# Peptides against a protein of PDB entry 6RO1, part 146

Target 1, 216 residues: chain A of PDB entry 6RO1
Amino acid sequence: LGKEIEEYIHKPKYCLPFLQPGRLVKVKNEGDDFGWGVVVNFSKKSNVKPNSGELDPLYVVEVLLRCSKESLKNSATEAAKPAKPDEKGEMQVVPVLVHLLSAISSVRLYIPKDLRPVDNRQSVLKSIQEVQKRFPDGIPLLDPIDDMGIQDQGLKKVIQKVEAFEHRMYSHPLHNDPNLETVYTLCEKKAQIAIDIKSAKRELKKARTVLQMDEL

## One batch from the design tools (peptide; made by RFdiffusion4, then SolubleMPNN)

Design b2_p24_8_s2 (from b2_p24_8, 10 letters changed)
Fold by OpenDDE base, seed 5:
Structure b2_p24_8_s2 (fold): chain B 216 residues (1-216), chain A 24 residues (1-24)
Amino acid sequence: as target 1 above (216 residues)
Amino acid sequence: EEEKKRKEELEEIEKREEELLEKL
């Protein structure tokens, strides 16, 4: 459900109009969650698909993100990494492919015109942290229908399923169960274990395939 | 050796699943 909504909102045809300077966006690259950053600008790169000669435009958004200081030292050879939880980090302008945007906020911040000074970049982090303090339940998202104008019937069906699930969750007898937090935590752990089992079974299959190849 | 280690990892994960099912 949440991931299915993400698959709509990160599409260039929907999100590009909202990628204005100062827009809060969440960036995730594989295992690297940068959290909330701020759009600086975006650019269209012409990419030629090597196999079709077809012009597939790549959209790159420059996002001010909290990066680890370790990744900045290696920035000539390595992609920026998110700051560790206990690390102060440093705000850096990172070129991000638009499909790596996991969320888009309704909130827009004022950004300094010159982001070359570290203090100007770090001032934006203070502004993000102030917004996070104002929204304890999370930074408000753009509505995919009302704000973004997404007319896709698949998305409408996903939203209807979310609303129906939320309604069932709030109407469910377990919602008033004093053990709800315990049951929820157990359900999350069970879901994680199911992922881990699926991972371990895939790795076991790979190991077995390698052993069979070494015996040949 | 590597297959044995992955089998042991799988058995530990399956045991954790059983322990969670007993708590539900």
Scores: peptide ipSAE 0.020, ipTM 0.542, DockQ to the pose 0.010
Fold by OpenDDE base, seed 3:
Structure b2_p24_8_s2 (fold): chain B 216 residues (1-216), chain A 24 residues (1-24)
Amino acid sequence: as target 1 above (216 residues)
Amino acid sequence: EEEKKRKEELEEIEKREEELLEKL
């Protein structure tokens, strides 16, 4: 469900009005999770599709992200990589395609006007860490409907399903169980096994269909 | 009969919960 919400919020038509300097955003690129960064600015790039003559506007947001020190050495030829969990890392301004924003916070930070000095960039990391300490359950998100004004009926149906699931989860008698974390982890594992069983059943059905076509 | 019907209802609820967890 969270991924279905992400598919709406990362669309330029919805998120661009909220990409002001100092906005907290999460950035994820494929397998690379940068976590929380801070918007510095955004730019519109013209993407010329070679065959259509249509300029699809690509939006690039410059985000101050915690990068690995290895990424700094290879920055001329390689994409920035996130800092390892045990690594201090270094805050760098990274150009990010807007569709790689996995979350947008209600929180905005004051950022230094000059981000060229390393100390100014690292001061922003301290500010992010201070916000994370104030919000132990996670940094507050923009509401897609109430804050972002998204009127899409598909999103409204997703949110209603999330809210109805969360309400059932929190109203369940197991919430009073001191083993709740263990029960939750077992439920997640059971859900993953059920996905894998459904996948295997679909593959088996496809294989049987191919065998039946080879016998005809 | 009634216990069998309750087991089938429980399995259907568990299946729906699993389908919701898969979408999270």
Scores: peptide ipSAE 0.017, ipTM 0.405, DockQ to the pose 0.011; fails the geometry check
Fold by OpenDDE base, seed 4:
Structure b2_p24_8_s2 (fold): chain B 216 residues (1-216), chain A 24 residues (1-24)
Amino acid sequence: as target 1 above (216 residues)
Amino acid sequence: EEEKKRKEELEEIEKREEELLEKL
């Protein structure tokens, strides 16, 4: 369920209007959880798909993220890595593909105009930590319907199921329902099936394009 | 022929999605 909401929120169609400087966002990449960072800016890059010649615009957001100091030494050749829990890390401006945004907050922070000094970047980490202290139940999210204006009926059904599940879970005095792990596993399988459908639809489109070229 | 096979693969994946939606 939470991962299904993420599949809507990270779409450029919905999230781009909310990617203003100072917006809190959560970033995940290939199992690396960077946690909460702050939007610095975003850019649209022209990408040409090598196989279709179709312009597929890549949306890149520059996000101030807590990175490991080891990953910074190799930052010319290697992707930035998140700081370990016990590591102080260093705040760095990292270019992130918009589809790697796992959450978007209603909160916007003031950011320094110059993020080149380490102290200015580290001041933003202090501001994130202060927001986390003010919200012990977690940093507040943008509402996908009320704040983001997403009219998708599939999302409305997912949210209704989440709310009904949360209401059942909070009404149950035992937060240790072993069915939670089963529901998470089913949600992961559903998310994988949605990826497989998107893959199969792309391959079907390629097969049709080849058939149209053989008829010319 | 290959397009038909890919369409059948897509329909099977869509059916598995529906079966998972009913279990949730």
Scores: peptide ipSAE 0.020, ipTM 0.530, DockQ to the pose 0.012
Fold by OpenDDE base, seed 2:
Structure b2_p24_8_s2 (fold): chain B 216 residues (1-216), chain A 24 residues (1-24)
Amino acid sequence: as target 1 above (216 residues)
Amino acid sequence: EEEKKRKEELEEIEKREEELLEKL
């Protein structure tokens, strides 16, 4: 359910109007969860599909994200990684493909005009933390229908299922509906499989890199 | 050989992801 909503909201046709500077967004790249960041800007890049020569526009959003300090040292060769839970990290402007946005908030923050100073970037982290403190149940999301204007009937059905599910959860907090535990267990299994896929892809990439070094 | 085995393991994981997606 929540992932099915995500599949609509991250589509450029729906989310681009909402990617204004200061918009809170969640960024997830495979199994790298950056959590909440702030939109700095976005750009359209021309891309050409290698097999058709068809122009497929890529949308890149620059998002101020909490990154690991290791990602800063290796920034010339490595993609930014999220800060570990126990790490302070550092706020960095990261170019993100728009389809990697997992959530879009109704909240917009003021951002400094110059994000080159570390202190200016870290001030935005403080502002995110203040918003998170104000919303203990989670940062408010844009409504996909009312705010984002998504007319897709598939999404409307998903939202109706979510609302019905939430209503059942709130109406019966003591009924462990055996179906609810089954859905949670399936969601956990799906999350584990996504971790395992990411692990296997990393191992494949390492093996391929070793093979390419042995062929030189 | 080892790359082929890892590719087969990845395809099995991806198939299992699809089977779980259909159940959600």
Scores: peptide ipSAE 0.019, ipTM 0.543, DockQ to the pose 0.013

Design b2_p24_8_s3 (from b2_p24_8, 13 letters changed)
Fold by OpenDDE base, seed 2:
Structure b2_p24_8_s3 (fold): chain B 216 residues (1-216), chain A 24 residues (1-24)
Amino acid sequence: as target 1 above (216 residues)
Amino acid sequence: EKEKEEEERRKEVEKRVEELLKKL
């Protein structure tokens, strides 16, 4: 289900309006998970399909990503590789095809105007790490419907299935106790806690949107 | 003690939810 949502959000018609400088995005290329990076800019490239001559526009987003030091040495000839978990890595601006965006955050960061100095790029890593510290349950995502305005009925059905699955997963861990009434009360409390987490995440998002507007 | 055990159970369920959502 998460992958089915990804198939919508990475479509240029939906995600491009949200690819502003400072937007947190997650990048995945095949087996390479770069994790969270920051949008620097995006560009539309003209591409011609080799077999049809049809114009297929490619969308490239420049994302500041934590790359391996080995990728820096080979950067003239090889694709950037993600830093290993044990590696410090280095923040690099990497051109990424828009369909390789696995997630888009509601969070936008301030980025330095000049990303040529290593220290300026590494300062953005500190900012990402600070956001991750503030969101131990994961960096907040854009809502595909409410934030991104995706009207697709397929996505609405996927979200309904996710919500129904979440509701079932919140109810299923309680089915091992023989006292139905205690199980129902615990299911209701857990469902309420899930609603309260979703509400608290929305309130935290609203409160932060106000704080980010006062810092600009 | 009970509050810590509930918080650990909550974290374990959240982690399992996150793993299941990655498979869906």
Scores: peptide ipSAE 0.020, ipTM 0.454, DockQ to the pose 0.017; fails the geometry check
Fold by OpenDDE base, seed 1:
Structure b2_p24_8_s3 (fold): chain B 216 residues (1-216), chain A 24 residues (1-24)
Amino acid sequence: as target 1 above (216 residues)
Amino acid sequence: EKEKEEEERRKEVEKRVEELLKKL
């Protein structure tokens, strides 16, 4: 359920109006969870599809993210990696494709105008940590219907299922219900299954390309 | 042969997604 909401929120059609400087956003890239970062700016890049010559606009958001110090040293050749849980890390401005935004917060921070000094970037991490302390149950999300104006009936059905599930879970008198772990575990299993489907589809496409080369 | 096994694996994964969606 939460991932089906994510698939709507990360679409440029819906999220671009909310990508203002200082907006809190969550960034995930494959297995790399950067957690919460802050939008610095966004840009539209022209991309040409290699097979059709069609212009496909790419949207890149610059996000201030907590990166590992190892990834900073190799930043000329390697993609930025998230800081390990026990690592302080360093805040860096990372160009992120808009579809890698896993969440968008209602919270907007004041950011320094100049993010070149390390101290200015690290001050934003302190501000994120202060917001996290104010919201122990998690940083508040933009409502996809009320805040983002998403009218998609598929999303409405997903939200109704989430709300009906949450209502059933909170109506059960055992606050230690293995059902909370089952929701997280089901969301993780659904996540893994979506990765496995995407992998199987890539493998099928490769196998088909090889078979077409052996028939020529 | 490999394409059939991958298609079966895809169908199994898709079915498992549907079963998980029915449990939610």
Scores: peptide ipSAE 0.028, ipTM 0.649, DockQ to the pose 0.012
Fold by OpenDDE base, seed 5:
Structure b2_p24_8_s3 (fold): chain B 216 residues (1-216), chain A 24 residues (1-24)
Amino acid sequence: as target 1 above (216 residues)
Amino acid sequence: EKEKEEEERRKEVEKRVEELLKKL
Protein backbone atom coordinates (compact mmCIF):
# COMPACT_ATOMS: atom_id res chain seq x y z
CA LEU B 1 0.00 0.00 0.00
CA GLY B 2 2.41 2.84 1.01
CA LYS B 3 4.87 1.77 -1.72
CA GLU B 4 2.00 1.45 -4.22
CA ILE B 5 0.95 5.06 -3.51
CA GLU B 6 4.60 6.14 -3.83
CA GLU B 7 4.72 4.51 -7.30
CA TYR B 8 1.98 6.91 -8.45
CA ILE B 9 3.25 10.06 -6.71
CA HIS B 10 6.83 9.94 -8.08
CA LYS B 11 5.61 9.71 -11.72
CA PRO B 12 6.62 12.91 -13.59
CA LYS B 13 3.12 13.34 -15.06
CA TYR B 14 1.72 13.78 -11.53
CA CYS B 15 4.50 15.32 -9.43
CA LEU B 16 6.11 17.89 -11.81
CA PRO B 17 3.49 20.65 -11.20
CA PHE B 18 4.28 20.42 -7.45
CA LEU B 19 8.10 20.50 -7.77
CA GLN B 20 8.23 24.24 -7.18
CA PRO B 21 11.08 25.97 -5.29
CA GLY B 22 10.58 25.61 -1.54
CA ARG B 23 8.44 22.42 -1.72
CA LEU B 24 9.31 19.89 0.99
CA VAL B 25 10.12 16.47 -0.48
CA LYS B 26 11.42 13.22 0.97
CA VAL B 27 14.32 11.62 -0.90
CA LYS B 28 15.30 7.97 -0.75
CA ASN B 29 17.95 6.30 -2.91
CA GLU B 30 17.98 2.51 -2.42
CA GLY B 31 19.29 2.08 1.16
CA ASP B 32 20.00 5.80 1.68
CA ASP B 33 17.16 7.78 3.29
CA PHE B 34 17.98 11.50 3.17
CA GLY B 35 14.70 12.35 4.92
CA TRP B 36 13.05 15.69 4.19
CA GLY B 37 14.69 18.17 1.86
CA VAL B 38 13.62 21.26 -0.08
CA VAL B 39 13.20 21.60 -3.84
CA VAL B 40 15.50 24.26 -5.30
CA ASN B 41 14.78 23.73 -9.00
CA PHE B 42 14.04 21.02 -11.59
CA SER B 43 15.36 20.36 -15.09
CA LYS B 44 14.32 18.20 -18.01
CA LYS B 45 17.21 16.24 -19.54
CA SER B 46 16.74 14.78 -22.99
CA ASN B 47 17.99 11.21 -22.81
CA VAL B 48 18.12 9.16 -25.99
CA LYS B 49 17.57 5.47 -25.20
CA PRO B 50 20.54 3.78 -26.93
CA ASN B 51 18.40 0.87 -28.23
CA SER B 52 15.14 2.57 -29.41
CA GLY B 53 16.07 6.13 -30.46
CA GLU B 54 13.07 7.23 -28.35
CA LEU B 55 13.51 10.46 -26.43
CA ASP B 56 12.87 9.37 -22.85
CA PRO B 57 12.97 12.64 -20.90
CA LEU B 58 14.77 12.28 -17.58
CA TYR B 59 13.59 14.70 -14.93
CA VAL B 60 16.19 15.84 -12.40
CA VAL B 61 15.18 17.83 -9.34
CA GLU B 62 17.78 19.78 -7.40
CA VAL B 63 17.00 19.15 -3.73
CA LEU B 64 18.65 20.70 -0.71
CA LEU B 65 19.45 17.63 1.44
CA ARG B 66 21.28 16.97 4.70
CA CYS B 67 24.44 15.14 3.60
CA SER B 68 27.28 13.52 5.52
CA LYS B 69 30.53 15.53 5.62
CA GLU B 70 32.43 12.36 4.66
CA SER B 71 30.47 12.03 1.38
CA LEU B 72 31.13 15.70 0.53
CA LYS B 73 34.90 15.17 0.67
CA ASN B 74 34.52 12.35 -1.88
CA SER B 75 31.85 14.21 -3.95
CA ALA B 76 34.06 14.16 -7.06
CA THR B 77 33.74 10.33 -7.32
CA GLU B 78 30.86 9.26 -5.03
CA ALA B 79 27.18 10.12 -4.76
CA ALA B 80 26.17 12.20 -1.74
CA LYS B 81 25.17 10.12 1.31
CA PRO B 82 22.66 11.09 4.01
CA ALA B 83 23.95 12.42 7.31
CA LYS B 84 24.22 9.82 10.10
CA PRO B 85 21.56 10.25 12.86
CA ASP B 86 24.15 11.61 15.34
CA GLU B 87 25.96 13.66 12.66
CA LYS B 88 25.20 17.37 12.27
CA GLY B 89 25.73 16.95 8.52
CA GLU B 90 25.70 19.74 5.94
CA MET B 91 22.90 20.91 3.66
CA GLN B 92 23.88 20.46 0.00
CA VAL B 93 22.07 20.88 -3.30
CA VAL B 94 21.88 17.35 -4.73
CA PRO B 95 20.61 16.46 -8.22
CA VAL B 96 17.94 13.77 -7.67
CA LEU B 97 16.01 11.75 -10.24
CA VAL B 98 12.28 12.42 -9.78
CA HIS B 99 11.52 8.71 -9.21
CA LEU B 100 13.65 8.87 -6.01
CA LEU B 101 11.08 11.20 -4.38
CA SER B 102 9.35 9.03 -1.76
CA ALA B 103 7.02 11.79 -0.54
CA ILE B 104 5.85 15.30 -1.47
CA SER B 105 4.58 17.69 1.22
CA SER B 106 1.82 20.27 1.01
CA VAL B 107 4.28 22.59 2.83
CA ARG B 108 6.40 25.10 0.93
CA LEU B 109 9.26 26.98 2.58
CA TYR B 110 10.87 30.25 1.68
CA ILE B 111 14.41 29.54 0.45
CA PRO B 112 17.28 32.05 0.22
CA LYS B 113 18.01 33.25 -3.34
CA ASP B 114 21.72 32.45 -2.89
CA LEU B 115 22.40 28.94 -1.61
CA ARG B 116 26.19 29.18 -2.12
CA PRO B 117 26.85 30.30 1.50
CA VAL B 118 26.76 27.42 4.03
CA ASP B 119 24.79 29.60 6.48
CA ASN B 120 21.98 30.10 3.93
CA ARG B 121 21.76 26.33 3.36
CA GLN B 122 21.84 25.61 7.11
CA SER B 123 19.04 28.18 7.67
CA VAL B 124 16.81 25.95 5.50
CA LEU B 125 17.63 22.97 7.77
CA LYS B 126 16.45 25.04 10.76
CA SER B 127 13.21 25.77 8.86
CA ILE B 128 12.69 22.04 8.12
CA GLN B 129 13.30 21.22 11.80
CA GLU B 130 10.77 23.89 12.82
CA VAL B 131 8.16 22.35 10.48
CA GLN B 132 8.92 18.89 11.95
CA LYS B 133 8.35 20.32 15.46
CA ARG B 134 4.99 21.80 14.37
CA PHE B 135 3.91 18.42 12.95
CA PRO B 136 4.80 15.76 15.59
CA ASP B 137 2.76 13.11 13.68
CA GLY B 138 4.74 13.84 10.49
CA ILE B 139 5.03 16.52 7.82
CA PRO B 140 1.70 16.79 5.93
CA LEU B 141 1.65 15.16 2.49
CA LEU B 142 -0.04 16.29 -0.70
CA ASP B 143 -3.29 14.40 -1.20
CA PRO B 144 -2.87 12.31 -4.40
CA ILE B 145 -6.53 12.78 -5.40
CA ASP B 146 -7.53 16.17 -4.00
CA ASP B 147 -4.19 18.02 -4.32
CA MET B 148 -2.42 16.11 -7.14
CA GLY B 149 -5.54 15.27 -9.20
CA ILE B 150 -4.51 11.62 -9.78
CA GLN B 151 -7.49 9.88 -11.43
CA ASP B 152 -5.84 6.43 -11.71
CA GLN B 153 -8.25 3.59 -10.89
CA GLY B 154 -5.41 1.56 -9.38
CA LEU B 155 -4.66 4.34 -6.87
CA LYS B 156 -8.38 4.73 -6.05
CA LYS B 157 -8.54 0.98 -5.32
CA VAL B 158 -5.44 1.22 -3.10
CA ILE B 159 -6.99 4.14 -1.18
CA GLN B 160 -10.31 2.27 -0.82
CA LYS B 161 -8.41 -0.76 0.53
CA VAL B 162 -6.59 1.46 3.03
CA GLU B 163 -9.84 3.17 4.12
CA ALA B 164 -11.52 -0.23 4.49
CA PHE B 165 -8.51 -1.41 6.49
CA GLU B 166 -8.60 1.73 8.67
CA HIS B 167 -12.31 1.20 9.25
CA ARG B 168 -11.62 -2.42 10.31
CA MET B 169 -8.73 -1.26 12.52
CA TYR B 170 -10.94 1.39 14.16
CA SER B 171 -13.74 -1.12 14.64
CA HIS B 172 -11.24 -3.19 16.63
CA PRO B 173 -11.66 -2.15 20.33
CA LEU B 174 -7.85 -1.92 20.87
CA HIS B 175 -7.28 1.03 18.45
CA ASN B 176 -8.89 4.09 20.04
CA ASP B 177 -6.58 6.52 18.18
CA PRO B 178 -9.03 8.85 16.32
CA ASN B 179 -6.23 10.75 14.49
CA LEU B 180 -5.51 7.93 11.96
CA GLU B 181 -8.29 9.02 9.53
CA THR B 182 -5.94 9.75 6.63
CA VAL B 183 -4.50 7.11 4.26
CA TYR B 184 -1.25 9.01 4.81
CA THR B 185 -1.08 8.50 8.56
CA LEU B 186 -1.36 4.72 8.05
CA CYS B 187 1.21 4.71 5.25
CA GLU B 188 3.58 6.88 7.31
CA LYS B 189 3.03 4.78 10.46
CA LYS B 190 3.59 1.64 8.34
CA ALA B 191 6.74 3.12 6.79
CA GLN B 192 7.95 4.36 10.20
CA ILE B 193 7.23 0.95 11.77
CA ALA B 194 9.20 -0.68 8.90
CA ILE B 195 12.12 1.73 9.56
CA ASP B 196 11.87 1.13 13.33
CA ILE B 197 11.79 -2.67 12.75
CA LYS B 198 14.84 -2.38 10.48
CA SER B 199 16.58 -0.17 13.06
CA ALA B 200 15.63 -2.48 15.96
CA LYS B 201 16.89 -5.52 13.96
CA ARG B 202 20.18 -3.67 13.34
CA GLU B 203 20.46 -2.74 17.03
CA LEU B 204 19.64 -6.33 18.08
CA LYS B 205 22.27 -7.59 15.62
CA LYS B 206 24.83 -5.11 17.02
CA ALA B 207 23.93 -5.99 20.62
CA ARG B 208 24.23 -9.72 19.78
CA THR B 209 27.59 -9.12 18.07
CA VAL B 210 28.87 -7.16 21.11
CA LEU B 211 27.61 -9.89 23.48
CA GLN B 212 29.35 -12.52 21.31
CA MET B 213 32.58 -10.48 21.37
CA ASP B 214 32.46 -10.11 25.18
CA GLU B 215 32.09 -13.93 25.48
CA LEU B 216 35.22 -14.53 23.29
CA GLU A 1 10.85 -6.53 33.84
CA LYS A 2 9.79 -3.24 32.10
CA GLU A 3 12.37 -3.81 29.31
CA LYS A 4 11.00 -7.35 28.70
CA GLU A 5 7.42 -6.04 28.58
CA GLU A 6 8.48 -3.33 26.11
CA GLU A 7 10.33 -5.94 23.98
CA GLU A 8 7.27 -8.25 24.01
CA ARG A 9 5.02 -5.32 23.06
CA ARG A 10 7.45 -4.43 20.22
CA LYS A 11 7.40 -8.09 19.03
CA GLU A 12 3.58 -8.19 19.13
CA VAL A 13 3.36 -4.92 17.16
CA GLU A 14 6.00 -6.23 14.71
CA LYS A 15 4.13 -9.53 14.24
CA ARG A 16 0.78 -7.77 13.82
CA VAL A 17 2.28 -5.34 11.29
CA GLU A 18 3.90 -8.24 9.38
CA GLU A 19 0.55 -10.09 9.29
CA LEU A 20 -1.17 -6.92 8.08
CA LEU A 21 1.56 -6.42 5.45
CA LYS A 22 1.03 -10.01 4.20
CA LYS A 23 -2.73 -9.43 3.82
CA LEU A 24 -2.18 -6.46 1.53
Scores: peptide ipSAE 0.024, ipTM 0.582, DockQ to the pose 0.013
Fold by OpenDDE base, seed 3:
Structure b2_p24_8_s3 (fold): chain B 216 residues (1-216), chain A 24 residues (1-24)
Amino acid sequence: as target 1 above (216 residues)
Amino acid sequence: EKEKEEEERRKEVEKRVEELLKKL
């Protein structure tokens, strides 16, 4: 279920419109979980498939990720590795293939214009950690249907199965705990905040569209 | 000029998101 949703959201046709600077994203590569990072930029690379001559565009997103200190030393020759759980690590801009994005957040952060200074990169880590403290159940995700506009019927069926599973899990009689009203109120507040963020982002998109029309 | 206004609107929405995050 969660992996099946990931197979849709990491597709360039769906996720590219949401890869703006400051977007929170999760990065995972071959068992290396970098956790939450921040989009800096993305680029389209022309790739020619060696066997077909077909132009298959590679999409590379530059993501500010918490890397191990070893990755900093070997950055010229080795792939970046995630910081160990006990390690502070260092925030580094890492080129990531778009299909390695395991999650995309509804949250977008302010990032410094100059990420060359270590302090500027580490300030972004503090901002991520502050968002994580505010969302103990996890950083809010973009809704694949409502936010990303994915119309795929396969995805809709997966989401309906997830929602029906969650509803069954939460409708179990063990949820007569008086703490549930607090959890529901928190979930409703989180949902309302996600709606308000969506509304504010729609207003921004409309305002940008108007500015682009005034340039034509 | 327009790029500054887009950056300012971005900051305003980021601020609104931060205010919403403070209500959690």
Scores: peptide ipSAE 0.030, ipTM 0.626, DockQ to the pose 0.153

Design b2_p24_8_s4 (from b2_p24_8, 12 letters changed)
Fold by OpenDDE base, seed 5:
Structure b2_p24_8_s4 (fold): chain B 216 residues (1-216), chain A 24 residues (1-24)
Amino acid sequence: as target 1 above (216 residues)
Amino acid sequence: SKKEEEEKKLKEVEEREKKLLEEL
């Protein structure tokens, strides 16, 4: 369910109106979860499909993300990597393809006018952390229907299944626990677990490749 | 072994996915 919602939200036709400077967005690239970042700007790039000659517009959003310091040293040749949990990291403006946005928040932050100084970028991290402290159950999302105006019947059916599931959880006598994780939190957990599985499968493949090299 | 540790992590993640899918 949550992944199916993500497949609608990251479509340019739906999300572009909400990619204003200061918008909180979650960025995920395969096994790399950057968590919450802040939109700086977006751009439309014209791309020509090599086989059809059709103009396929690529949308790139510049997002201020917490990156590992190790990846920043190699930033001229390597893609930015998310900061490790125990790493302080550094906030950097990263160009992100719009389809890599896993979530869009209703929250919009004030950003410094000049993001060239490290201190100005790190002040935005403090602002994100303040928002996270105010929302212990997670940063509030834009409603795909009410806020984003998505009229897709496939999405409506997904949301109805989610709501019917929530209602069944809330109506279950044993789930009068006030810690009812919103289906959004469960969907985020499911999305995170699916990343962790993909990451673990990649690491396992790397470990097998190293073991095959030690057996040669 | 590094392989055994990664296989253990993979199983823990797959069990967590299964549990979350049973709760959905």
Scores: peptide ipSAE 0.026, ipTM 0.590, DockQ to the pose 0.014
Fold by OpenDDE base, seed 1:
Structure b2_p24_8_s4 (fold): chain B 216 residues (1-216), chain A 24 residues (1-24)
Amino acid sequence: as target 1 above (216 residues)
Amino acid sequence: SKKEEEEKKLKEVEEREKKLLEEL
């Protein structure tokens, strides 16, 4: 369900009015989760569909993202990669296709006018981390209906299914977390649950490896 | 063993979370 909501929000017709400089956005590219970044600007590129000759405009947003230092060394030939969880990384301005935005926050940050200095880019990472500390339940998101004005009946049906799922989750003794009030907090918790499962699997694998070494 | 019980409990949580994730 959360992914079905992402498919509405990342549509240019809905999200472009909210892609102002300083807007917090979440970026995912296939298996690469960059997490939260900050919009610098966006541009419209004219594209022609090869099969129809129709003008299909591509929208590219420049997002300040936390990238791995390895990806920066190879920046001339390789796509930017997200920083590892335990890596500091470096903030870089990355051109991102608008459909790779997985979330859009209600929060806007002040950004330095000149992002060429590393210190100016890294100051924005500190500001993101301060926002994350202020919102322990997740960075607040734009409401797709109330903030973004999306009137799509498909989205309304997805939201109703999510709300019905929330009610089922709250009835389940293992998931009594009261802060699930928004469709977006569910998507973030779903993403967090997937991270926590991956972490728990890593810890279990480490514990098994240690115990296999004690049995040899 | 306590380890097998924790592994079983973790698998049950993972399968339940996976089902919940597939229903979303």
Scores: peptide ipSAE 0.023, ipTM 0.516, DockQ to the pose 0.012; fails the geometry check
Fold by OpenDDE base, seed 2:
Structure b2_p24_8_s4 (fold): chain B 216 residues (1-216), chain A 24 residues (1-24)
Amino acid sequence: as target 1 above (216 residues)
Amino acid sequence: SKKEEEEKKLKEVEEREKKLLEEL
């Protein structure tokens, strides 16, 4: 259900109008969950599909994200990685493909005009953390229908199922729907498998890099 | 080799993903 909504929201035709500077967004890249970040800007990149010669425009959003300090030291060769839960991390502007946005908030923050100073970037982290404290049940999302104007009947059916589920959950707080626990467990297993695939791909890449260095 | 072992682990994970996607 939540993932099915994500598949609509992250589409450029729906989300681009809402990617203004200061918009809170969640970023997930395979097994890397960056959590909530702040939109800085977006750009359209021309991409040519190698097989068709068709122009497929790539949309890249620059998002201020909490990154691990280790990923910053290796920034010349490694993609930014999310900060560990117990790590302070550092806020960095990361170029993100728009389809990697897992959520878009109704909340828009004021951001400093100059994000080059570390202190200015870290001030935005404080602002995100303050918003998170104000919303203990989670940062409010843009409504896909009312705010984003998505008219897709598939999405409307998904939302109706979510609302009917929420209503059932609130009406029966002790009613573990065993079918729903199964769906959640499967979604968690799918998320774990995506993490494991990403780990295995990273290990394989490291092994290949070591082998290439031993052959030199 | 270490590479072949990591390629095997990757395939096992991808096969597990495929099975889980068939159950959803």
Scores: peptide ipSAE 0.027, ipTM 0.585, DockQ to the pose 0.012
Fold by OpenDDE base, seed 4:
Order: structure tokens, then C-alpha cells, then sequence
Structure b2_p24_8_s4 (fold): chain B 216 residues (1-216), chain A 24 residues (1-24)
């Protein structure tokens, strides 16, 4: 369920209007969980598919993320890595592909106009930590239907099942409802399948790209 | 071909997605 909602939220057609400066967003990349960061800006990059001449627009959001200090030393060639749990880390502006956003918050923070000074970036981390202290059960999310206006019937069915499930959970707090594990397992399987589809589509696109280069 | 293999993988994954959507 949560990961199924993620597959809608990270789509540019739905999330772009909400990627305003100061918006709290959660970023995940290939097993790297950066946790909560703050949107700095958004850009659309025109990418020409090398072989089809088709414009495949890349949507990039610059996000202030808590990065490892090791990643800062290697910043010329390597992707930023999240700070280790026991590490203080450093806030960096990281270019993130929009499809790597795992959550979007209703919360917006004030951001310093100049993020070049380390102290200004670290002040944003303090603000994130203050929001996390105010919301011990987690930072509030945008509603995908009411806030984001997603009209997809698949999402509506998912949400109806979540609500019906939450209602059953609250009605029976002492039952390890075996349906809980089943729904979570199905949702994890669906999320994994969605990742696998996205991977297979990327590999197929790469394979088509290579084949079209070999045909030239 | 590599393309046919990737198209087959894509189809298998899409069929799994479809089945999982039917079980939900």
C-alpha cells in the first residue's frame, strides 16, 4: 500500500506542482535512504534519446539532503551518499531525479536565500529536526487525492483498501490480523514488481539504444 | 536477441503486476 502510493506520487504529472522551494520530501536511491530533505528548486532538462531523436524530458529537483562527509570529499565524480545513522553528516544540495522521491510532505520550511555557506545549509537540518520533534509519529504527507488531485482509479482502490484496513486495525488492536501481513506482503510484492518493471523498461530502452547504434 | 530477452522479461513482469492487481 505505502509503496503503491509512492508509484503514483513520484510521477512528474502529479508531483511537479508540489515541488516548491521549502517543501519537505523524502529521497531514496538504489538502497540509499537519505530520509527527509528540503526542495531548493526544480528544473526540466531536455534529454534527446540518442537513437530515436525523441525528447525524453528529465525532471530534476535539487534537494538539501543529509550526506556523509566521505561523499563530500569524493563529490567530483561520485553520487552523494546518505549520512550513516551515527554520523552528523552535512547538508548538501543534491540533484535528484523526481522519480526518486518516496514521499512529499504537506510541510514547507523557510530556506536561506544563500545556501553556499555550510552554516546556512546546517540551519535547514535543524529545522527538519524541529519538524520531526513536532511529529513523533512521522512528518505529515500530502494526501494523494485531496491535496495532489490524483484521479487514478487504481490509487482510489488502494486508498479504500488502506482505509478499510486501518479501520479494521483500530477496531481490533489486539488481533495480529493475518490479513495485515498478507496486505503488507502483497504491497511489498507489488512495489518490488513495480521496481522490476521500471528496471526492465530501462534495460529494454538501453538494449534498443544499443541495437539502434549497431544498425547505424 | 538481447532485445527479445528484455521484451520477454518486461512481459513476465507486467503479467505478474496484472496478477497481483487481480489479487488485490
Amino acid sequence: as target 1 above (216 residues)
Amino acid sequence: SKKEEEEKKLKEVEEREKKLLEEL
Scores: peptide ipSAE 0.021, ipTM 0.571, DockQ to the pose 0.013

